# Peptides against a protein of PDB entry 7PB4, part 285

Target 1, 105 residues: chain A of PDB entry 7PB4
Amino acid sequence: KMLNIKEYKEKLLSTLGEFLEDHFPLPDRSVKKKKKNIQESSVNLITLHEMLEILINRLFDVPHDPYVKISDSFWPPYVELLLRNGIALRHPEDPTRIRLEAFHQ
Target 2, 218 residues: chain B of PDB entry 7PB4
Amino acid sequence: DALQMAVGYFEKGPIKASQNKDKTLEKHLKTVENVAWKNGLASEEIDILLNIALSGKFGNAVNTRILKCMIPATVISEDSVVKAVSWLCVGKCSGSTKVLFYRWLVAMFDFIDRKEQINLLYGFFFASLQDDALCPYVCHLLYLLTKKENVKPFRVRKLLDLQAKMGMQPHLQALLSLYKFFAPALISVSLPVRKKIYFKNSENLWKTALLAVKQRNR

## One batch from the design tools (peptide; made by RFdiffusion4, then SolubleMPNN)

Design b2_p23_6_s3 (from b2_p23_6, 10 letters changed)
Fold by OpenDDE base, seed 2:
Structure b2_p23_6_s3 (fold): chain B 105 residues (1-105), chain C 218 residues (1-218), chain A 23 residues (1-23)
Amino acid sequence: as target 1 above (105 residues)
Amino acid sequence: as target 2 above (218 residues)
Amino acid sequence: KLEEELEVLEEIYLRLKQAALAA
C-alpha cells in the first residue's frame, strides 16, 4: 500500500509539473545585463512548482504556523492565482504571509 | 528636461509635502501627455510609466491618463508588458483600467519588440475571457497571439461554453475560427464563414497617434 | 502523512485545472 502511494505521488508530481509548465510557465526575464547601474536586483523568480513545494512543505513541517513569507522571488501572478482559487490564504494580520489551504481538514 | 522631471516625479513620488501637490501632479502629467502625443515616449519611459499606471500608486484618474499616453516613439519593450500583466493580476487597478490596458495592448501590439514572453502569458489572458467587460478585447489579443500549440481541447471547450452563455459574438467567432484553422479536429461545429473578422475598434483612442508613430519610423 | 500530502496535491491539481479551464 505504501509503495503504491509513493509511486502514485511521483506520477502525480510529474503530471502536475508538466501541467504547470504548459499552462502557467514563468516568463523568461531576458536578463539583458544592460550595465545600467540600477541594481535591478535580478530577483530570480521561482516556478509555480517550486512555490507550491515551499507551501506544501511548510504546511506539513510546521502545521502550527504554516505561513510562508512572500519573498521577492514569488511572482505576483502566481501568488494571486493561488489566492483567487482558494489554494492559498493570506495571513489575517500580515498580508505578506500566505499559507496553503488545508484541504484535508 | 521637463519630461525627465515629470517621469522622475511619478517614479520617485512627490518629495515635499507641497501644499500644491495636485497642481504639481497636473503639471507633470500634462508634460508627459504633451510629449507622448507629439513625439512618443522612449521605451524606458513607457516601462516606468506603464508600471506606475497599473501598480495602484496613484488614483484611477491619474492612472487612466498615464495609460492613455503610453504612446511609443519607436518600440515598446516586451518586458514592460510582462510587468504590466503582473500588476493586472495583483488587482490593484480598477476594472476600467484593465479594459483600457487590453485596448492599449491590442492597439500597440505591433510596436512591441518581441512576443515570445507575451505568448507565455497566453493562459493568463485566456482566463480573463470570463470577464464580460474584457472579453471582446481579450479575444482580439488572443487572436493576435494564438499559435497552434495554444489550441488545446480544454480551451476549445471553454470557448464553446462561453459562446453558449454569451451567444454568437463576433469577437468570439473570430477567435473560434482561428482555433478551427489550427485544430479542425477539435471543433466539430460548423462556424459561419465570416469573410471579415470584426473586432471592436480598440485602436480608436490612439488612431492618430499610431499613424504618426508609423510615419516617424518609416 | 504521505496520504495527506497526496490529497493536498490532488486538490491543488484539481483547482489549478479548474483555474486553467476558467482561464
Scores: peptide ipSAE 0.528, ipTM 0.772, DockQ to the pose 0.296; fails the geometry check
Fold by OpenDDE base, seed 5:
Structure b2_p23_6_s3 (fold): chain B 105 residues (1-105), chain C 218 residues (1-218), chain A 23 residues (1-23)
Amino acid sequence: as target 1 above (105 residues)
Amino acid sequence: as target 2 above (218 residues)
Amino acid sequence: KLEEELEVLEEIYLRLKQAALAA
């Protein structure tokens, strides 16, 4: 039973990953490294998959404080996507923090 | 130079000590406007100023004026547009600013150096079709961006739903016609063959400037 | 825990599908 669940989870993660790549691809900041102003362009945006992983992990690892600080690596459209669709919630007192919705509670 | 000082002012923000903040702001804004309309702005300047205009750093009036003078000397960086769209999603800009941005985006579309990343934003643009104020301009933008791979059954349904809601709008018809061209099997409804595709002239605000840009880049 | 995580993933996937269909 557990093996089947693990396999299913892996399959789901794979399918989700593919889905995210197809429907919500991250714009490649192909900032052609022109030499000089490297500093500001250096914030690597994370994929929606990675963002979800962070949120999920935080939810399960720290259930009493499941909030994640929105970093510069969080692409704003992704944040809005998650918020608008009830996948994530903004902290009521700190708009810079979001959590995954607890769907299992 | 005066332009660098002006851009720097907007980038760094007002220096606390200036008793005459409004006059200084106006001075720098006029400098940017003058250069933009006469010569156009460099891609780097547009990158900075466009970001500022949409970030909510300044008031709506200032943001509007900045956005109106986002006229390229040569090209607009795709990255600037992607960043701009990102700011639109954050919702710190007014509805009027969003409309103006889409008008700008359509008007300046040919001056954007690349389209690959913008095409990845297709879904986000498509979602904006639900906004009645944005819909005409978004349709125009999507008309420019749509590839065969973007034409999906769910998007067809959404467009047809919008048509049911708002009627046979010219901009919507244009987009639907394009969709039918790419995927005729998805659109069973007979669309009137329109001889002329009509979009609201988004370029009107920049008509003279665009002509000048085209002349300089010939 | 694994089952709960799976449920969360399924719900996320469902909601994102709906979002994609809505966009």
Scores: peptide ipSAE 0.543, ipTM 0.757, DockQ to the pose 0.284; fails the geometry check
Fold by OpenDDE base, seed 1:
Structure b2_p23_6_s3 (fold): chain B 105 residues (1-105), chain C 218 residues (1-218), chain A 23 residues (1-23)
Amino acid sequence: as target 1 above (105 residues)
Amino acid sequence: as target 2 above (218 residues)
Amino acid sequence: KLEEELEVLEEIYLRLKQAALAA
């Protein structure tokens, strides 16, 4: 039973990954490193898949404080996508923090 | 340079100490407007000012004026457009600003240096079709962006549902006709063969300026 | 725990599908 669930989870993750790549791909910021000394920290944006992994892991690793701070690596359209569709929630007192919605309650 | 000072003002924000903040803002805004309509703006200037216009840093009136003068001297960077779309999703700008942006994007489409990254935003643009105010302009944009790989059964269904709700709108018919061209098997509905595709003249605001830009770059 | 994770993933996938379809 447990093996079947693990296999199914892996298959689902793979299918979800493909779906995210097809429908919600991240724009490639061609970081043209023009060497001008302004350390504009070219913050590498993470994929929606990676963002979801962070949120899911936080939910299960720290269930009493499942909130993740929105970093510069979080592409704003992805954040809004998750919030708008009820997948994530903003912290009521700190708009810079989001959590995965608890679907199992 | 007066333009550099103006752009710098908008980028860095008003220095706290000046009693005449509004007068200074108006002066710099007029400088940008004058240069943009006369000569066009460099891609770097558009990058800075476009982000400012959509970030919510200034009021709607200022943002609208900035956006209206986003006229390129030569090209617009694709990266600027991607950043702009990001700001639209954050929702700090007004509905009128969003409409103006899509009109601008359609009008300036040929001046954007690359389209590869913009094409990746196809799904986000498609989602905006549900907004009645944006729908005509989004259809036009999608008409310009759509490739065969974008034509999926679920999008066809959504367009047909939208047509059922809104009626046979010319802009929607234009997009559906393109979809049928790429994937005839997905669209069984007989579409009227319109010889001329009619979109709202989104370019009317910039028509004279765009002609001038094309003449200067010839 | 694994079953709960699976349920969460399924719900996320469903909602994103709906979003893509709505989009």
Scores: peptide ipSAE 0.530, ipTM 0.767, DockQ to the pose 0.275
Fold by OpenDDE base, seed 4:
Structure b2_p23_6_s3 (fold): chain B 105 residues (1-105), chain C 218 residues (1-218), chain A 23 residues (1-23)
Amino acid sequence: as target 1 above (105 residues)
Amino acid sequence: as target 2 above (218 residues)
Amino acid sequence: KLEEELEVLEEIYLRLKQAALAA
């Protein structure tokens, strides 16, 4: 039973990864250069998959403080996407921190 | 079950034949309060009782007490909140009940199962900023709800107007800072950078109860 | 814990699918 759950989880992660690449890819670097002329930060953006991994890990590793600080590597549209769809919540006292919604509660 | 009987009483109303309507009401209210604070209420129970508290079916004192014990065992249904807001629009509840509702909504925000429909009510909440009694709590709610798509030029103007009227209140500043985060081009005014956002009554009426809920759901 | 993680992933996936359909 536990083995089947692990295998299913891996399959789901793979499927989710493919889905994210297809529907929510990062903008092309060429578009980033045009926006970088407006925003000075040379910071590499992480994928939505990586962002979700960070949020999920924090939720389960530190359930009493599941918030993650928004870094410059967090693409603002991804943050908005997660917040808009109830996947993440903003910290009530710190707008620079977000958490994954606890769907299992 | 005593709780089911109590909820049923509030839902169906008092049976005409009870000579001691007030004692019966108090008994059922105490039952709901006891269960809510000890164990929390099921989503279905909150759905029923929240609507009753805002419908004007009972007096303000009763409505206030019901609303104060709307503590979830696990989750609050978004539909319950939408229905509750609908009752606010009807205006059958007192101003104090409205304030309490917004306080409750902020306090229980993380326990609401979904936010999609609540986000659609953004405009309604924003309109309530004009009420001085509601403004601090509405700002807090909007701080939790605001998405980039909600940040419109007319709303920026309204917030700046409120700031001009009320001064740079911490709750307004918090919301404006969030607006600036989403739409920096719309807010040319320099805002002081605060590391920590402070809203009124961060220690809400439900602090102890919420801690207990979190502990039970772990 | 593993089951809970799976539930979270499923919910995320579902919500993102809905978001993609709405876009």
Scores: peptide ipSAE 0.587, ipTM 0.459, DockQ to the pose 0.329

Design b2_p23_6_s4 (from b2_p23_6, 9 letters changed)
Fold by OpenDDE base, seed 5:
Structure b2_p23_6_s4 (fold): chain B 105 residues (1-105), chain C 218 residues (1-218), chain A 23 residues (1-23)
Amino acid sequence: as target 1 above (105 residues)
Amino acid sequence: as target 2 above (218 residues)
Amino acid sequence: NLEKEKEILEEIFLRLQQAALEA
């Protein structure tokens, strides 16, 4: 039973990962490297898969405070996508924090 | 009519009070089967029954029988297929039901009214290639769906990796050949020139019914 | 925990699939 659930979970994660890569890829950083010397800390955007992993892990690791702080690595369209579709909730008092929706509570 | 009563039974579920639940179920299932094979089902009836078959509302035996009789009178709504695929993601259906669904989808592909939304599910179908039981049928489906825009380097890598694991499968070779046609620069490996693309005959279960549908729509 | 995680992933996948179709 447990092995079957684990295998199913792995298949589901793989399927989800491929789905996200196909339908919700990060925009190609075709930003022309204009050589301006400004150390603009090119904040590396994370994938939607990585974002979901962070949210899921936080829900299980810290169930009493399942909120994740939105970092500069969070692509705003992904945050909006999760919020609009009821996958994530914004913290009522801190708009910089989001949690995974508890679908089975 | 008898068909409407049968569809209504599956939609609303068994009324608790009937002592002969199994007899009633069998009666309605036979009604659906008889109409489907003789005349086909309306798009609305397929929409209802297809979702029921994949939702896990009934047992695997019943779901299998319902799915086998999803034969259109004229067309299948794309929306019904999209909803059905969503149920596959929930995993309430058996592996055998998933295989049967992909076989059905390939067999009924030409009777689906539109393909725009189904094409958006390309990545989902592609991910199912990793399932050995699904792989032959998914390759066939992807062969029907693949456009130039779907041929990406990461998918080429995954197909080549899959070929390395599974060996040279005819269905995988067919899909790779199509990928090479759309993007020859992405596939440096010489593919054996197969003169005939061969997929497992998924249509065999519905061959007679499909011929009848084509004759009615002429 | 594993079953709950599976259910969460399934629900996320369904919702994102719906979002992709509406897009």
Scores: peptide ipSAE 0.587, ipTM 0.458, DockQ to the pose 0.270
Fold by OpenDDE base, seed 1:
Structure b2_p23_6_s4 (fold): chain B 105 residues (1-105), chain C 218 residues (1-218), chain A 23 residues (1-23)
Amino acid sequence: as target 1 above (105 residues)
Amino acid sequence: as target 2 above (218 residues)
Amino acid sequence: NLEKEKEILEEIFLRLQQAALEA
């Protein structure tokens, strides 16, 4: 039973990863918009998959404070996507922190 | 069981013939209260009882007591909340019941199964900011619901106007801070960098019950 | 814990699938 659950989880993660790449890719950095010196802060954006992993890991690692600080690596549309669809919840006292939503079955 | 009988009583209403209507009502109300605080209520029971509490079927005292014991065993259906908001629009409940509902909604927010339909009610909640009694709790609710797409120039203006009228309220500052986070260009006013957002403790009424629910669902 | 994580992932996946259909 446990082996089957682990294998299923791995398959689910893989399938989710593929789905996220297909439907929610990061914007191509390649839009060389013209020379305006906007110091494009070379902030490496993380994938939605990585963002979800961070949120899930935080939930299990620190269940009493499952909130993650939104960093510059968090693409704002992803944050909004998670919040919009009830996957994440904003901290009641700190708008810069989000948690994975408690999915009650 | 006793709970089903109690819920059925509230749903169907009192059978006309009982001389002891008040005693029967109290008995059933106590049954609901006892189960709700001990074990929580099923989503279906909350659906029924929440609508009853807001429909104006019973008096304000009864409605208040019912609403206070809307404690979930596991989850609250979003549909129940949407229906409840509809009852608020009909205006058959007292102002105190409306306040209690918003407090309840904030306190139970994490136990609501979905938020998609509630998010569509954003404009309705935002309009309720004009009610001084509701404003603190509505700000808290909006803080939980607000997305970038909700941050519009007209809403920013309304919030700033409200701040000008009411002063720099912590709950309003919290919401404005969130708005500035999403749309910094829309809020030219320097907001004090509050390290901590303080809302009125809406959950105080249910604090012990919520802890118990969280423990049971772990 | 593993079962709970599975359930969480399933729920996330379902919600994101729904989001993709609405976008």
Scores: peptide ipSAE 0.568, ipTM 0.524, DockQ to the pose 0.295
Fold by OpenDDE base, seed 4:
Structure b2_p23_6_s4 (fold): chain B 105 residues (1-105), chain C 218 residues (1-218), chain A 23 residues (1-23)
Amino acid sequence: as target 1 above (105 residues)
Amino acid sequence: as target 2 above (218 residues)
Amino acid sequence: NLEKEKEILEEIFLRLQQAALEA
């Protein structure tokens, strides 16, 4: 049973990864280079997959404080996507912190 | 079941012109209160009682007590909240009941099953910011609801105007900071970086009950 | 824990699928 669940989880993660790449890719950095005034924030944006992994890991590692600080690597549309669809919640006292929603209620 | 009889009483109203209407009302109200605080209420019971509390069917004292015991066993239906907001628009409830409702909505926000329809009510909630009694709690609610799509130039202007009128209130600053996060180009004003957002502790009324709900649902 | 994580991933996937259909 446990082996089957692990294999299924790995398959699910792989399928989710492919889905995220197809439907929610990061914007190509190449296009908006032309307008000089956007401060080249050298900040490497993480994928939605990586963002979800961070949130899930935090939920399991620190279940009593499952909040993650939003860094400059978090693409704002992804944060909005997660909040909009009830996948994540904002911290009630700190707008820079989000957690994964506990769907197991 | 005593709870079913109590809910039925509030839903159907008093059947007989019993001379003891007040005693019967108090008995059923105490039944609802006891169950709500001990075990929480089912989503269906909250749906019925929440609408009753806001419909103006009973007096303000009764409505206040009903609203204070709208504690879920598990979840609150989004539809119940939408219906409740519709009653607020009709204006049959007191100002104190409206304040209590917004406090309740903030406190119970995480227990609402869906947020899609509530998000559509954003404009209604935003319009309530002009009420000085509601403003702190509405700011807290909007802080929980606000998405990038809600951050419009006209709303930014309204918030800045409100700040000019009321001063730099912590709850208003919290909401403005969130607006600036979503749409930095719309807010040219430098906002103080607050490490901690301070809303009025609306949850205090239900703190013990909410802890019990969370413990039972673990 | 593993079962819980699986359920979380499934729910996330379903929600994101719905979001993609609405976009």
Scores: peptide ipSAE 0.577, ipTM 0.584, DockQ to the pose 0.304
Fold by OpenDDE base, seed 2:
Structure b2_p23_6_s4 (fold): chain B 105 residues (1-105), chain C 218 residues (1-218), chain A 23 residues (1-23)
Amino acid sequence: as target 1 above (105 residues)
Amino acid sequence: as target 2 above (218 residues)
Amino acid sequence: NLEKEKEILEEIFLRLQQAALEA
């Protein structure tokens, strides 16, 4: 039973990963480093998959404070996608923090 | 240069010490407007000002005026558009600003240097079809962006559902017709053969400016 | 924990599928 759940989880993660790549890809930030010294902090955006992993891990690792601080690596369209679809919830007092929604209350 | 000073003002924000903040803002805004309508703006200037207009840094009136003068001298960087769409998702701009942005995006579509990254935002644009105020302009944008790979059964269903709710809107019919062209098996419904695809003329706000840009780039 | 994580992933996937359908 446990092995089947692990295998299913792995398959689900793989399928989800493929789905996210197909439907919610990051824009190709191949901004050629033209050397203009504007330290536009080439903030490396994380994938939606990585963002979800962070949120899920935080929920399990710190269940009493499951909120993740929105970093510059969080692509705003992904944050909005998660919030709008009830996958994530913004902290009521700190709009810079989001948590995974509790689906199974 | 007056334009550089104006762009720098919007980028860095008002210097605290100016007693006449509104007069200074108006001066710089008029400078940007004058240059944009006469000569167009460089891609770098559009990159800065477009993001400012959508970031919520200034009030809606200022943002609207900035966005109205986002007229390219030559090209618009695709990266600027991607960043702008990111700001739309943050929701710091008004609904009217969003409408204006989509109108601008459609009007300036041919002046965007590349489309590869914009095409990756197809799903985001498609989600905006549910907004009644955006729907006509988003349909036009999607009509310009849609490739065969974007035509999926679920999107067909959503468009048909929207048609059921909104009726047979010309902009929606145009997009459905394109979908049927790419994937006739997904659309069993007979669409009226429209000889001409009619979108709301989003270009009307920039018609004179666009003509001038096309003349300069010939 | 694994079962809960599975259920969470399934729900996320369903919601994102719905979002993609709406998108």
Scores: peptide ipSAE 0.583, ipTM 0.591, DockQ to the pose 0.277; fails the geometry check

